# Peptides against a protein of PDB entry 7BDX, part 86

Target 1, 212 residues: chain A of PDB entry 7BDX
Amino acid sequence: EMGAAACTLLWGVSSSEEVVKAILGGDKALKFFSITGQTMESFVKSLDGDVQELDSDESQFVFALAGIVTNVAAIACGREFLVNSSRVLLDTILQLLGDLKPGQCTKLKVLMLMSLYNVSINLKGLKYISESPGFIPLLWWLLSDPDAEVCLHVLRLVQSVVLEPEVFSKSASEFRSSLPLQRILAMSKSRNPRLQTAAQELLEDLRTLEHN

## One batch from the design tools (peptide; aimed at target 1 A74 N118)

Design b2_p25_7_s3 (made by RFdiffusion4, then SolubleMPNN; from b2_p25_7, 13 letters changed)
Fold by OpenDDE base, seed 5:
Structure b2_p25_7_s3 (fold): chain B 212 residues (1-212), chain C 212 residues (1-212), chain A 25 residues (1-25)
Amino acid sequence: as target 1 above (212 residues)
Amino acid sequence: as target 1 above (212 residues)
Amino acid sequence: MLEEIQEENKEETKKVGEELRKALE
């Protein structure tokens, strides 16, 4: 209980750039993010298919951790830190996103995807994530989620790849051969306006790439 | 382990006034400090006379909590919050300081005393603490500690009482009748310069009060 | 190009995260 409360407060205050800098400026950042990854992994492994109550202390604890990572990645120096010094955490997040089934732990997936998106703001981060083994299949796995918000953030990450020629060119063949076009088209007709817009924009970007 | 790490980071960033304001500006502060008190109490009750290793996760966790309270109390709005909305926590800290034996959990005592000192910066805080049942005997109990730093912070708290006539007048008779003068005199001859100075200054303040 | 676009949108991402935090609490 106390751990969850402390992490929740830390999550809240980490919305400040100054706080992120303070976290990273200390000598505890490496250890913290290492344990974060381990804790998140342990949580996901403990799910055994049971939908954990969103309100459990354990869930709240892990959500807060994911939120902290997201807020750290929102800052340039935070991205630099994660991509250079906490790659294992990024690997863990990618792995956990693959381990979770469609519809499972939706809120956690959203936070993890948001963190990865923020990491992808840096070209180095984008390269690292996109070059991870099984990245493209993982995107499509995640895009099969029934939750519109999960899919939205997957599309955002896909767009990050598509909008960077240097990254896209490296996986263009696999991307084109495995693209779940029908799924994306379906999303472009979604009643969720955010998802609809994201899907439409991605389709336009993809069409533009086909003509160049 | 993760809880301790999170609390440690929160402790570090709470050195900022902006972070303290952020903590208190949310809707989680009351619950956080309530659990803090309970957690600290549970820890102290678990000691059963055994010196817990300073490096245990549990110890580190509780130290971080005490540190957070100290940093919150260092800020005016933090003191206001603690004195108005978290009095149970202050009561708990006072109780725990009484429950710990001389030489037991020195570092924790120091942090708790520092937090109380910071609270005493506000007249309302000083009044609340000094009017707590057994406060004067508690001071003398704590002053019997073999640790110079514990004694130093006890003397600082005593000085807070002495320097405020409105507070001192209410307990002056008990104070004068129970004052461990020989102990304070011995401290004024300590090789620890901080303790020495604090004891000397307190003696001077007390002498001044006797002449007025 | 990507970094510029995403950097401009990072505040929106942060905002969404904060909204999610509030909703989960």
Scores: peptide ipSAE 0.151, ipTM 0.811, DockQ to the pose 0.146
OpenDDE base, seeds 1, 2, 3, 4: peptide ipSAE 0.024, 0.093, 0.021, 0.023; ipTM 0.796, 0.809, 0.792, 0.797; seed 2 fails the geometry check

Design b2_p25_7_s4 (made by RFdiffusion4, then SolubleMPNN; from b2_p25_7, 16 letters changed)
Fold by OpenDDE base, seed 1:
Structure b2_p25_7_s4 (fold): chain B 212 residues (1-212), chain C 212 residues (1-212), chain A 25 residues (1-25)
Amino acid sequence: as target 1 above (212 residues)
Amino acid sequence: as target 1 above (212 residues)
Amino acid sequence: RLEEDREEILEETRRVGEEMKKSLE
């Protein structure tokens, strides 16, 4: 209980750039983010395949950890820290997104996807994520999620790759062949306006890059 | 481990006024400080009478909690919050200071005493603390501590009472009769210059108030 | 282009974070 409460408060205050700088300026940042990855991994491994996100202190704790990572990644110095010093945490997030079944831990997936998107704002981060083993198969897996918010944040991450010519050119053929284009097309007809727009924009970007 | 790490980071960033405001602006502040008191109490109760502060994750966790309370009390809105909404936590701190033996949990005592001193900057807080049952006997107990930093922070708390006529006038006779004046006089001859100065100033203040 | 959207990203991150926090309470 107390650990989850402290972590939740830390998540709240980490929305400030000054707080992120203070977290990273300490000698404890490396250890904290290392243990964060291990804790998130242990939680996901403890989930029985059929267990939906339980409203538990443990779930709240892991949400807060994912939220902290997301807030850190929203800041330039935070992205630099994650890409340079916490690559294992990024690898863990990618792994956990692959390990979770469609519809499982939806809120956690959203936060993890947001963290990866925020890291992708840094070209070095975008390269690191997109060159990760199984990245495109992972996108296919995640786009099969029934949750609109999960799919939205996956589409945003895909768009960050597509909009960067230096990254997209290396994997363009694989993206075109292995993205679930029919699923993205179905999303472009979603009743969720945010999902609809994101899917439409991505399809337009992909078409533009086919003609160039 | 992870809880202690998160709490330690929260302690570090709580040195900022903006962070304290953010902590208190959330709907979770009351719950957090309630659990804080319970956690600190459980820790102190788990200590065997002869157990010195162990360099443990549990000790670090409780230190971080006490540090957060101290940092919150350093800010005007934090003092207001503690005095208006977290009196049970103040009662817990007073209780724990009484339960701990001389020389036991020295660092924790210092942080708790600092938190009470910071609360005493608010006249309402000073009144609340000084009117607490057993406050003067508690000061006597704490001034028997062999640790110079513990004694220093006790003397500072006593001085905050003595310097406030509205508070001191109510208990002046009890303070004069039940303070360990001989112990304070011995502290005024300490090799620790901070302790020496604080003890000398308090003795001067007490003498000045005897003549008025 | 994504750096130009920094303020929007921060605001979106904040918004989603606050919505998530409220939904977990």
Scores: peptide ipSAE 0.031, ipTM 0.813, DockQ to the pose 0.133
OpenDDE base, seeds 2, 3, 4, 5: peptide ipSAE 0.028, 0.030, 0.030, 0.031; ipTM 0.789, 0.808, 0.814, 0.813

## One batch from the design tools (peptide; aimed at target 1 G67 I121 N122 R156)

Design b2_p26_1 (made by RFdiffusion4)
Pose (drawn by RFdiffusion4):
Structure b2_p26_1 (pose): chain A 212 residues (1-212), chain B 210 residues (1-210), chain P 26 residues (1-26)
Amino acid sequence: as target 1 above (212 residues)
Amino acid sequence: EMGAAACTLLWGVSSSEEVVKAILGGDKALKFFSITGQTMESFVKSLDGDVQELDSDESQFVFALAGIVTNVAAIACGREFLVNSSRVLLDTILQLLGDLKPGQCTKLKVLMLMSLYNVSINLKGLKYISESPGFIPLLWWLLSDPDAEVCLHVLRLVQSVVLEPEVFSKSASEFRSSLPLQRILAMSKSRNPRLQTAAQELLEDLRTLE
Amino acid sequence: AEELTEKREKIIAENKEKNEEIRTEA
């Protein structure tokens, strides 16, 4: 209970750039981010499906962990630190997104997809994520999730890699062969404006790159 | 005059999340949200045989109080704090909406309805408001108000209550059937565009979940 | 470049807000 309370407080204060700089400056953050991935992996493996039932100081603990990782990656030196020091944590995030079934731990998936988008803002972070093993199959599969907030963060991540045609050129062929053009087109007609324009903007960039 | 000027200044700065977080600790020593409800209750009681005066120092004081409550509830930890600590203030807001006759204190009713909508974004806040005494009769009473802005914010609150699970097993199935569908339909053909669109959106949501 | 930077900052702000929302609801 005490461990989760401290992680929740750290999640709250980690929204500040001044606090994020202080976390990376203290010589204990490396250990914190290495054991963070282990705790997130342990939490996901412990779930035999079901849902989560807002596990008392268990789900709040991992949510605080993913929330901290997201708030750290939201700061320039935070996403810089993560791609240099905590590349194993990025591997764990990408692995746990594929390991989590659609509809299972939706809040954890959005927090994790938000952190991957934030890390992709760093040039090396974009290279590391896009060059990870089944990255493209993972993207199109996360789009098969019924939750609209998960689909929105997948489209935002796809738009981020698509916005760097150099990195996008390495992962050619499968981007044209396997992309769920129909699902992205359906998302460009959603009544939710943020999801609708995200898919509309991604479709504009996808059609423009195939011709230009 | 001095009290209202300081409250208006606080209403201006309360649009910041940093300021909202700073306000939530101050409620301990000086019961800011406890005495806010008393001041709002005292103001409406003082309008015995009369309606609003406006441009007054007293009118802008309560407007600033309701505006601050709204700007606090607009921040996630603000609406979280209100539903945990300031449930009496939420009771007062819901009570004063019913106590205010139609056409009386229109700007105050709109600001109050905006705060309830914001608190309803929090899961416990939605339960607390929808399970409050006389809540459905209050929605009907507020929709009988001639002012379009008040009707708009009632429809926005009703839309917030209609969306999300609320157990969904006839707990929310009866809430939808008990609404003034005729008045919502009349407001769907309204000459006020903002009101017409809110009633239209709400009608779509009522039909979608039927 | 400037437009992309502004868009990224906007999305980061939104992410912080969503993050805070999840924190409070949890």

Design b2_p26_1_s1 (made by RFdiffusion4, then SolubleMPNN; from b2_p26_1, 16 letters changed)
Fold by OpenDDE base, seed 3:
Structure b2_p26_1_s1 (fold): chain B 212 residues (1-212), chain C 212 residues (1-212), chain A 26 residues (1-26)
Amino acid sequence: as target 1 above (212 residues)
Amino acid sequence: as target 1 above (212 residues)
Amino acid sequence: SEERKKKDEELIKENLKLTEQIGAES
C-alpha cells in the first residue's frame, strides 16, 4: 500500500518539467527506472495465473510507474535519459505490450503506449524502439485490441514510424506486407472522433508514401 | 525495494515548494500521510525484535517518508496541512520519538525532530505538539541521546517552546522542575559548535525568562 | 519537420492530460 501511495504522488508531481529534471539530476534515477521495469514485468507475469483485481494496490502501483515513465518521456531530457540510460526499461515496455492479450490491462497499455510515443519524438528513441525484434508484428498485435484508446495510441506510434523516412525505410517491406489495412480502414470509420482522425491521417500518410 | 526507491525520489523532489504544493493540492495527500504514520510505526515496532539492518530497504523507506514529512513541514501551507489534516501523523512522530531508545535510529530521530521543529514554526503546530501528553518528559528523554545531532534538534525544539510565551506559560512549572540544566550546561561546552551555540542560546533565553 | 514538432508537442500535452485522467480514475 505505502509504495503505491508514494508512487502515485510521484506520478502526479512528475507532470512538471522541473520535477522530471530533479528526478534525473539525482544519482538514484538509474536504480529507480531499473526496478520500475522489473516491477512492471513481475506484475504482468502475475496476471497469467490469478485474477488480480484491476483495482488492487498493485495495479495502482504499476499504473503510477507507467505514468512516471510517460511523464519523464514527455520532456526532452527525459527522452534522452531513457534512450541513453534506461534502454532495458524500453525493451521491457515493448515486451509487456506483447505479453498482454487484447482487452487485457487496457489502461496500462495506454500508459505504456504513451511512453513509447513520447520516446518516439526523439529520433534516437524512435530508431531504438523500431529496431526492437518483432516491433512491426507487435504494432499489429496491439492494433487488434478492441479498446479504441489502445488503438489510438498504436496508430500514433505507427504514424511516428511512417513519418520518419530513415526509420520507415528499414521496415517498409515488412510494414507493407503485414499492414492490417482493413483494420485501419475500419478505424477511419469509427464513431470515436480521435480514433477516426488518427486512422484517416495515417491512411493519408501511407498513400503519400506509395506515390513516392 | 520499489517502494523505497519511489519514496526516495519523492523525498528528493519534495525539497521544492512547488512540489509540496502539488502533493497537497491532490486528493491523495490525506491517504499518503495517514499510511506514512502507520508505516513508520510498523517499522519502529519491528525494531524491538529483529536486528533490522540499519541499511535495509525498509530503513531507507522510512527515512524517505520522514524526509518527505520534514520537507512538507518546511513550507507554510505544508505546516497548515499537517496541523489541520494530519494530526495523527504528528502524534505518531511524537510517540515514535518516545519509543526509540537513546542511540537507536539516530538518523530517523533527526528527521522526525526536524519535522517537529518545522511544525513548531507555526504557532498552531507548536501549541498542538506542546500540548501532547508527556511532551516535556519526551524532550528530556530525547536530550539524553548521546548523539550530538539528535540533541541539537531537541534543543531547537525546546527553544521554540521557550520563545513562545503563550506555550511556555502552560508548561513553565513542569519545565522548571524537570529541566536537565546540567546536561544543557554540558552541551554549552561541547566541541560540536552547532550544539554548543544552541545550548548557549537556550541558556540565555532561560535566564531572560527567570528575570521576568 | 517543424509541423511534426508542433503536432508532437500537442500530442504530448494530450498524453499528459490523459495520463492525469487515468491517474484520477485509478
Scores: peptide ipSAE 0.185, ipTM 0.841, DockQ to the pose 0.306
OpenDDE base, seeds 1, 2, 4, 5: peptide ipSAE 0.174, 0.181, 0.183, 0.176; ipTM 0.838, 0.840, 0.840, 0.839

Design b2_p26_1_s2 (made by RFdiffusion4, then SolubleMPNN; from b2_p26_1, 17 letters changed)
Fold by OpenDDE base, seed 3:
Structure b2_p26_1_s2 (fold): chain B 212 residues (1-212), chain C 212 residues (1-212), chain A 26 residues (1-26)
Amino acid sequence: as target 1 above (212 residues)
Amino acid sequence: as target 1 above (212 residues)
Amino acid sequence: SAAIEERNRKLIEENRKLTEEIGAEV
């Protein structure tokens, strides 16, 4: 209980750039983000056994941790910190996104995907996560989620890869061979305007790459 | 472990007034400070049984909690919040300061005393804590501590009472009858310059009150 | 490119809002 409450407050205040800088300026940041990955992993591993109530203190704690990572990654110095000093956390986020089933822990997946997207703004971050083993299959696994918000954030991350020629060129063959084009086309016709727009933009970007 | 790490980071960033305002602007603040008191109380109650290593994650967690309260009380809106919305926490801090033996948990006592001193800057806060049952005996109990830093913060809190005529008048008889004058006089001759100065100033303030 | 930077700024801000919304629901 108390840990979740403290972490929730830390999440709330981490929306400030100055707070993120203060977190990262301390000697405790490395330990915090190391334990963050372990805690999130432990939570996801526990879900396969017991129906942990989504409203549990543990769930709230993990949401807050994912929110903090997202807020840290929203800032340039935070992205640099994560990519330089917390790569294991990024690996853990990628792993957990693969371990979660479609429709499982939707809000947590959204937070983790937002964190990865925020990291992907840094070319070094984008390069790191895109070079992770199974990254392309993971994107398609996540895109199989029935949740429109999960799919939206996946499409945004896919677009970050596609818009960076240095990164896209390395995976272009695998990307083209495995691209769930019919699914993306279906999303471009979604009633969700955000999902619709993201799918349309990605399809346009992909068409531009085919002609070059 | 993770809770202590999160709380430690929250403590660090709560040194900022803007962070304190952000904490207090959220709907989670009341719950956090309610649980804070309970957690601190549980820790102090556990000390009578097992030699909890002072370097334990639990100790660090409670230090961080006390530090957060101190930082919140350092800000005007934080003092107002504590005195209006978290009186139980103030009662708990006073209780725990009474439950801890001289020489026990010195750093925690210092943090708690700093929080009370910070609250005492608000006249409503000073009035509230000074009207708490056993407050005057508690001050003398704390002043029996062999630690100079504990004694320093006690003297500062005593001075806050003495310098406020409305508050001092209510307890003046009890204060005069129980004042450990010889101990304060001994502190005024301390080799610790901070303790020496605080004891001298308090003795001067007390002499001024005897002549009025 | 400037267009990508603007997209990223926009999407970071959208993510911030959504993060706050999720935080309000939990």
Scores: peptide ipSAE 0.344, ipTM 0.872, DockQ to the pose 0.286
OpenDDE base, seeds 1, 2, 4, 5: peptide ipSAE 0.338, 0.341, 0.341, 0.340; ipTM 0.870, 0.871, 0.871, 0.870

Design b2_p26_1_s3 (made by RFdiffusion4, then SolubleMPNN; from b2_p26_1, 15 letters changed)
Fold by OpenDDE base, seed 3:
Structure b2_p26_1_s3 (fold): chain B 212 residues (1-212), chain C 212 residues (1-212), chain A 26 residues (1-26)
Amino acid sequence: as target 1 above (212 residues)
Amino acid sequence: as target 1 above (212 residues)
Amino acid sequence: SAALQKKNEEEIAENRKKVAEIGAEV
């Protein structure tokens, strides 16, 4: 309970860029983000057995941690910190996104995907995550999710890869051969306007790359 | 571990007044401060049995919580919040200060005394804590501590009472009859300059009250 | 590009809102 409450407050105040800078300027940041990854991993591993009520203190704690990581990644110095000093956390987020089944822990997946998207704004971050083993299969696994918000954030991350020629060129062959085009086309017809727009934009970006 | 790390970060960022305002402006603040008191109480109660290594995660957590409360009480709206919405926490701090032996958990006592002193800057806060059962005996119990920093913060809190006629008048008889004058006189000769000054000032304030 | 930077800033701002929304639900 108390840990979850403290993390929830830390999450709330981390919406401020100055708070994120204060977190990163402290000597405790490295340890915090290392333990964050382990805590998130422990939570996801525990889901195979007990129906952890998603409303549990553990769930709230992990949500808050994912929210903090997202808010840290929302600013330039936070992205730089994560990519330079907390790569294991990025690897953990990628792993956990692979370990979670479609429809499982949807809100957590959204937060983790948002954090990775924010990291991807830094070219160094985008290079790091896109060069991760199984990254392209992971994107398609995540895009199979029935949740429109998960799919939206996956499409945004895919778009970050597509819009960076230096990154896309390394994975272009695998990307083209495995692209779930029918799924993306179905999303471009979604009743969710955000998902529809993101899928349409990605399809346009992909067409532009085929003509070049 | 993770809870202590999160609370430590929250403590660090709570040094900002804007962060304190953000904490208090949220819907989670009431719950957080209610659980804070319970967590601190549980920690102090556990000290009677196991030599809780003061370097434990539990100790770090409770230190961070006491630090947060101190930082909240450092600003006007934080004092108002504590006095209006978290009185049980103030009662808990007073209780825990009574439960701790001289020389026990010195750093925690310092933080708790700092929080009470900060609360005492608000006349409503000073009225509340000074009207608490056993408050005057508690001050003298705490002033028996061998630690100069504990004694310094006790003297500051005593001074807050002495400098407010509306508050002092209610306890003046008990205060005068039980005043550990020899102890305060000894502190006025301390090699610790801060303790020396605080004891001298308090003795001057007391002399002024005897002439009025 | 400046256009990509602007898009990223807009998406970060949208993400901040969604993070806050999720935080209110939990």
Scores: peptide ipSAE 0.269, ipTM 0.868, DockQ to the pose 0.305
OpenDDE base, seeds 1, 2, 4, 5: peptide ipSAE 0.264, 0.025, 0.267, 0.263; ipTM 0.867, 0.827, 0.868, 0.867

Design b2_p26_2 (made by RFdiffusion4)
Pose (drawn by RFdiffusion4):
Structure b2_p26_2 (pose): chain A 212 residues (1-212), chain B 210 residues (1-210), chain P 26 residues (1-26)
Amino acid sequence: as target 1 above (212 residues)
Amino acid sequence: EMGAAACTLLWGVSSSEEVVKAILGGDKALKFFSITGQTMESFVKSLDGDVQELDSDESQFVFALAGIVTNVAAIACGREFLVNSSRVLLDTILQLLGDLKPGQCTKLKVLMLMSLYNVSINLKGLKYISESPGFIPLLWWLLSDPDAEVCLHVLRLVQSVVLEPEVFSKSASEFRSSLPLQRILAMSKSRNPRLQTAAQELLEDLRTLE
Amino acid sequence: AREEKIAEIIAENKELNEQIRVESRE
């Protein structure tokens, strides 16, 4: 209970750039981010499906962990530190997104997809994520999630790699062969404006790159 | 005059999340949200055989109080704090909406309805408001107000209550059937565009979940 | 424009993150 309370407080204060700089400056953050991925992996493996039932100081603990990783990656030196020091944590995040079934732990998936988008803002972070093993199959599969907030953060991540045609050119062929053009087109007609314009803007960029 | 000027200044700065977080600790020593509800209750009681005066120092004091409550509830930890600590203030807001006759204190009713909408964004806040005494009769009473802005913010609160699970096993199925669907339909053909669109949106949501 | 869009998305992310933090405390 005490461990989760401290992680929740750290999640709250980690929204500040001054606090994020202080976390990376203290010579204990490397251990914190290595054991963070182990705890997130342990939490996901412990779930035999079901849902989560807002596990008392268990789900709140991993949500605080993913929330901290997201708030750290939201700061320039935070996403720089993560791609240099905590590349194993990025591997764990990408692995746990594929390991989590659609509709299972939706809040954990959005926090994790938010952190991948933030790390992709860093040039090396974009290279590391896009060159990870089944990255493209993972994207199109996360789009088969019924939750609209998960689809929105997948489209935002896809738009981020698509916005760097150099990195996008390495993962050619499968971007035209396997992309769920129909699902992205359905999302460009959703009554939710943030999801609708995200898919509309991604469609504009996808059609423009195939011709230009 | 001085009290209202300081409250208006606080209403201006309360649009910042950093300021809202700083306000939530101050409620301990000086019961800011406890005495806010008393001041709002005292103001409405003082309008015995009369309606609003406006441009007054007392009018803009309670507007600033309701504006601050709204700006606090607009921040996630603000609406979290209100539903855990300031449940009496939420009671007072819900009570004063029913106590205020139609056409009386229109700007105060709109600000109060905005704060309830914001608190309803929090899961416990939604339960607390919807399970409050006389809540459905209050929605009907507020929709009989001639002012379009008040009707708009009632429809926005009703839409917030209609969306999300709320057990969904006839707990929310009866809430939808018990609404003034005729008045919502009349407001869907309204000449006020903002009101017409809110009633239209709510009607779509009522039909979608039927 | 691109920098502004990124900043907007980060802001939205912070809000959502905070919302999930509040819900997890329930």

Design b2_p26_2_s2 (made by RFdiffusion4, then SolubleMPNN; from b2_p26_2, 12 letters changed)
Fold by OpenDDE base, seed 1:
Structure b2_p26_2_s2 (fold): chain B 212 residues (1-212), chain C 212 residues (1-212), chain A 26 residues (1-26)
Amino acid sequence: as target 1 above (212 residues)
Amino acid sequence: as target 1 above (212 residues)
Amino acid sequence: SLEEKIKKIIEENRKLTEEIGVESLL
C-alpha cells in the first residue's frame, strides 16, 4: 500500500520537466531505474499462475513505475539518460512486451509502448530499440492484441520507424516481407477514431515510401 | 527495496515548492498522508522485539516519509494543508515521539521534530500542537535524550512556544513549574556549538519573559 | 513538429495518470 502510494505520487509529479531534472540530477537515479526494471520483470513473471487481480497494490505500483519511465522519456534529458545510462531498462521493457500475451496487462503494455515511443523521438533512442533482436517480429506480435489502445501505440511506434530513412533502410526488407497489411487495413476501418487515423496515416506513409 | 527507493526520490524532489504544490494539488495527498501516519506508527510498534537494523529498507522508507512531511511543512501551503486536513498525522507524530525511548531512532526523531517545528512557524500550527494533551511533559521527556541533535530540535520547538505570547500565556504556569532548568543550563555549556547557542538563546528569552 | 509531439505526449501522460489514479480509488 504505502509503496504504491509513494510511487503513484512520484509518477504524478514526474509530469513536470523540473521534477524529471531533479530525479535525474540526483545520485539515486541509476539505482532507481535499475530496480525498476527488476521489479517490472518480477511482476510479469508472477502472472503465469495466480489470477493477479489487476487492481492489486502490486499492479498499481508497477503501473506507476512504467508511468515514471514514460514521463522521463517525454523530456529530452530523460531520453538521453535512458539511452546512455539505462539501456538494461529498455531491454527489459522490450522483453516484457514479448512475454505478455495478447489482452494480458493492457494498461502496462500501453505505458511501456508509450515509453518506447517517447525514446524513439530521438534518433539515438530509435536506433537503439530498432536494432534490438526480434524488434520487427515483436511489433507484429503486439499488433495482434485485441485492445485498441495497445494497437494504437504499436502503430505510432511503427510510424516512428517508417518516418526515419536511416533506420527504415536497414530493416526495410524484413519490414516489407512480414508486414501484416490486412491487419493494418482492418484497423483503418475501426470505430475507434484514434486507431482509424493512425492506421490511415501509416498506410499513406508506406505508400509514399514505395514510390521513392 | 523498490518502495524505499521511490519514496527516497519523492523525498528528494519534495525540497522544491513547486513539487510540494503538485503533491498537494492532486487528489491523492489526503490518502498518502493518512497512510504515512499509519506506516510510521506500525514501524515504531515493531521496534519492541527485534533489533531492527536501523539500516533496513523499512527504516529508510520511514525516514523518507518523515522527510517528505518535513519538506511539506517547510512551505506555507504545506503547513496549511497539514493543520487543516491532516491533523491525525500531527497527532501520530506527537504520539511516536512519546513512545520512542531516549537514544532510540534518533534520525527519525530529528525529522519528526523538524516537521513539528516547521508546523509551528504558523500560529494555527503552533496553537494546534501546543494544545495537544501532554505536550509540555513530552518536550521534557525528549530533552532527556543523550543525542545532541534531538535536544537541539527540542530547544528550537520550545523557543517557538516561548516567543509566541498568545500560546505561552496559556501554558506559562505548567511550563515554569516543570522547566528542566539544570538540563538546559548543562546544554548551554555543550561542546556542540549549535546546541550551546540554542540553549543560551532560550535562557535569554526566558529571562526576558520573567522581567515583563 | 517535435514540440507538438512532446506537448501531445505530456497531455496523454497526464490523462493516463488521471485515469489510472481514478481507477485505483475505486
Scores: peptide ipSAE 0.031, ipTM 0.790, DockQ to the pose 0.122
OpenDDE base, seeds 2, 3, 4, 5: peptide ipSAE 0.033, 0.035, 0.035, 0.038; ipTM 0.793, 0.792, 0.791, 0.787; seeds 2, 3, 4, 5 fail the geometry check

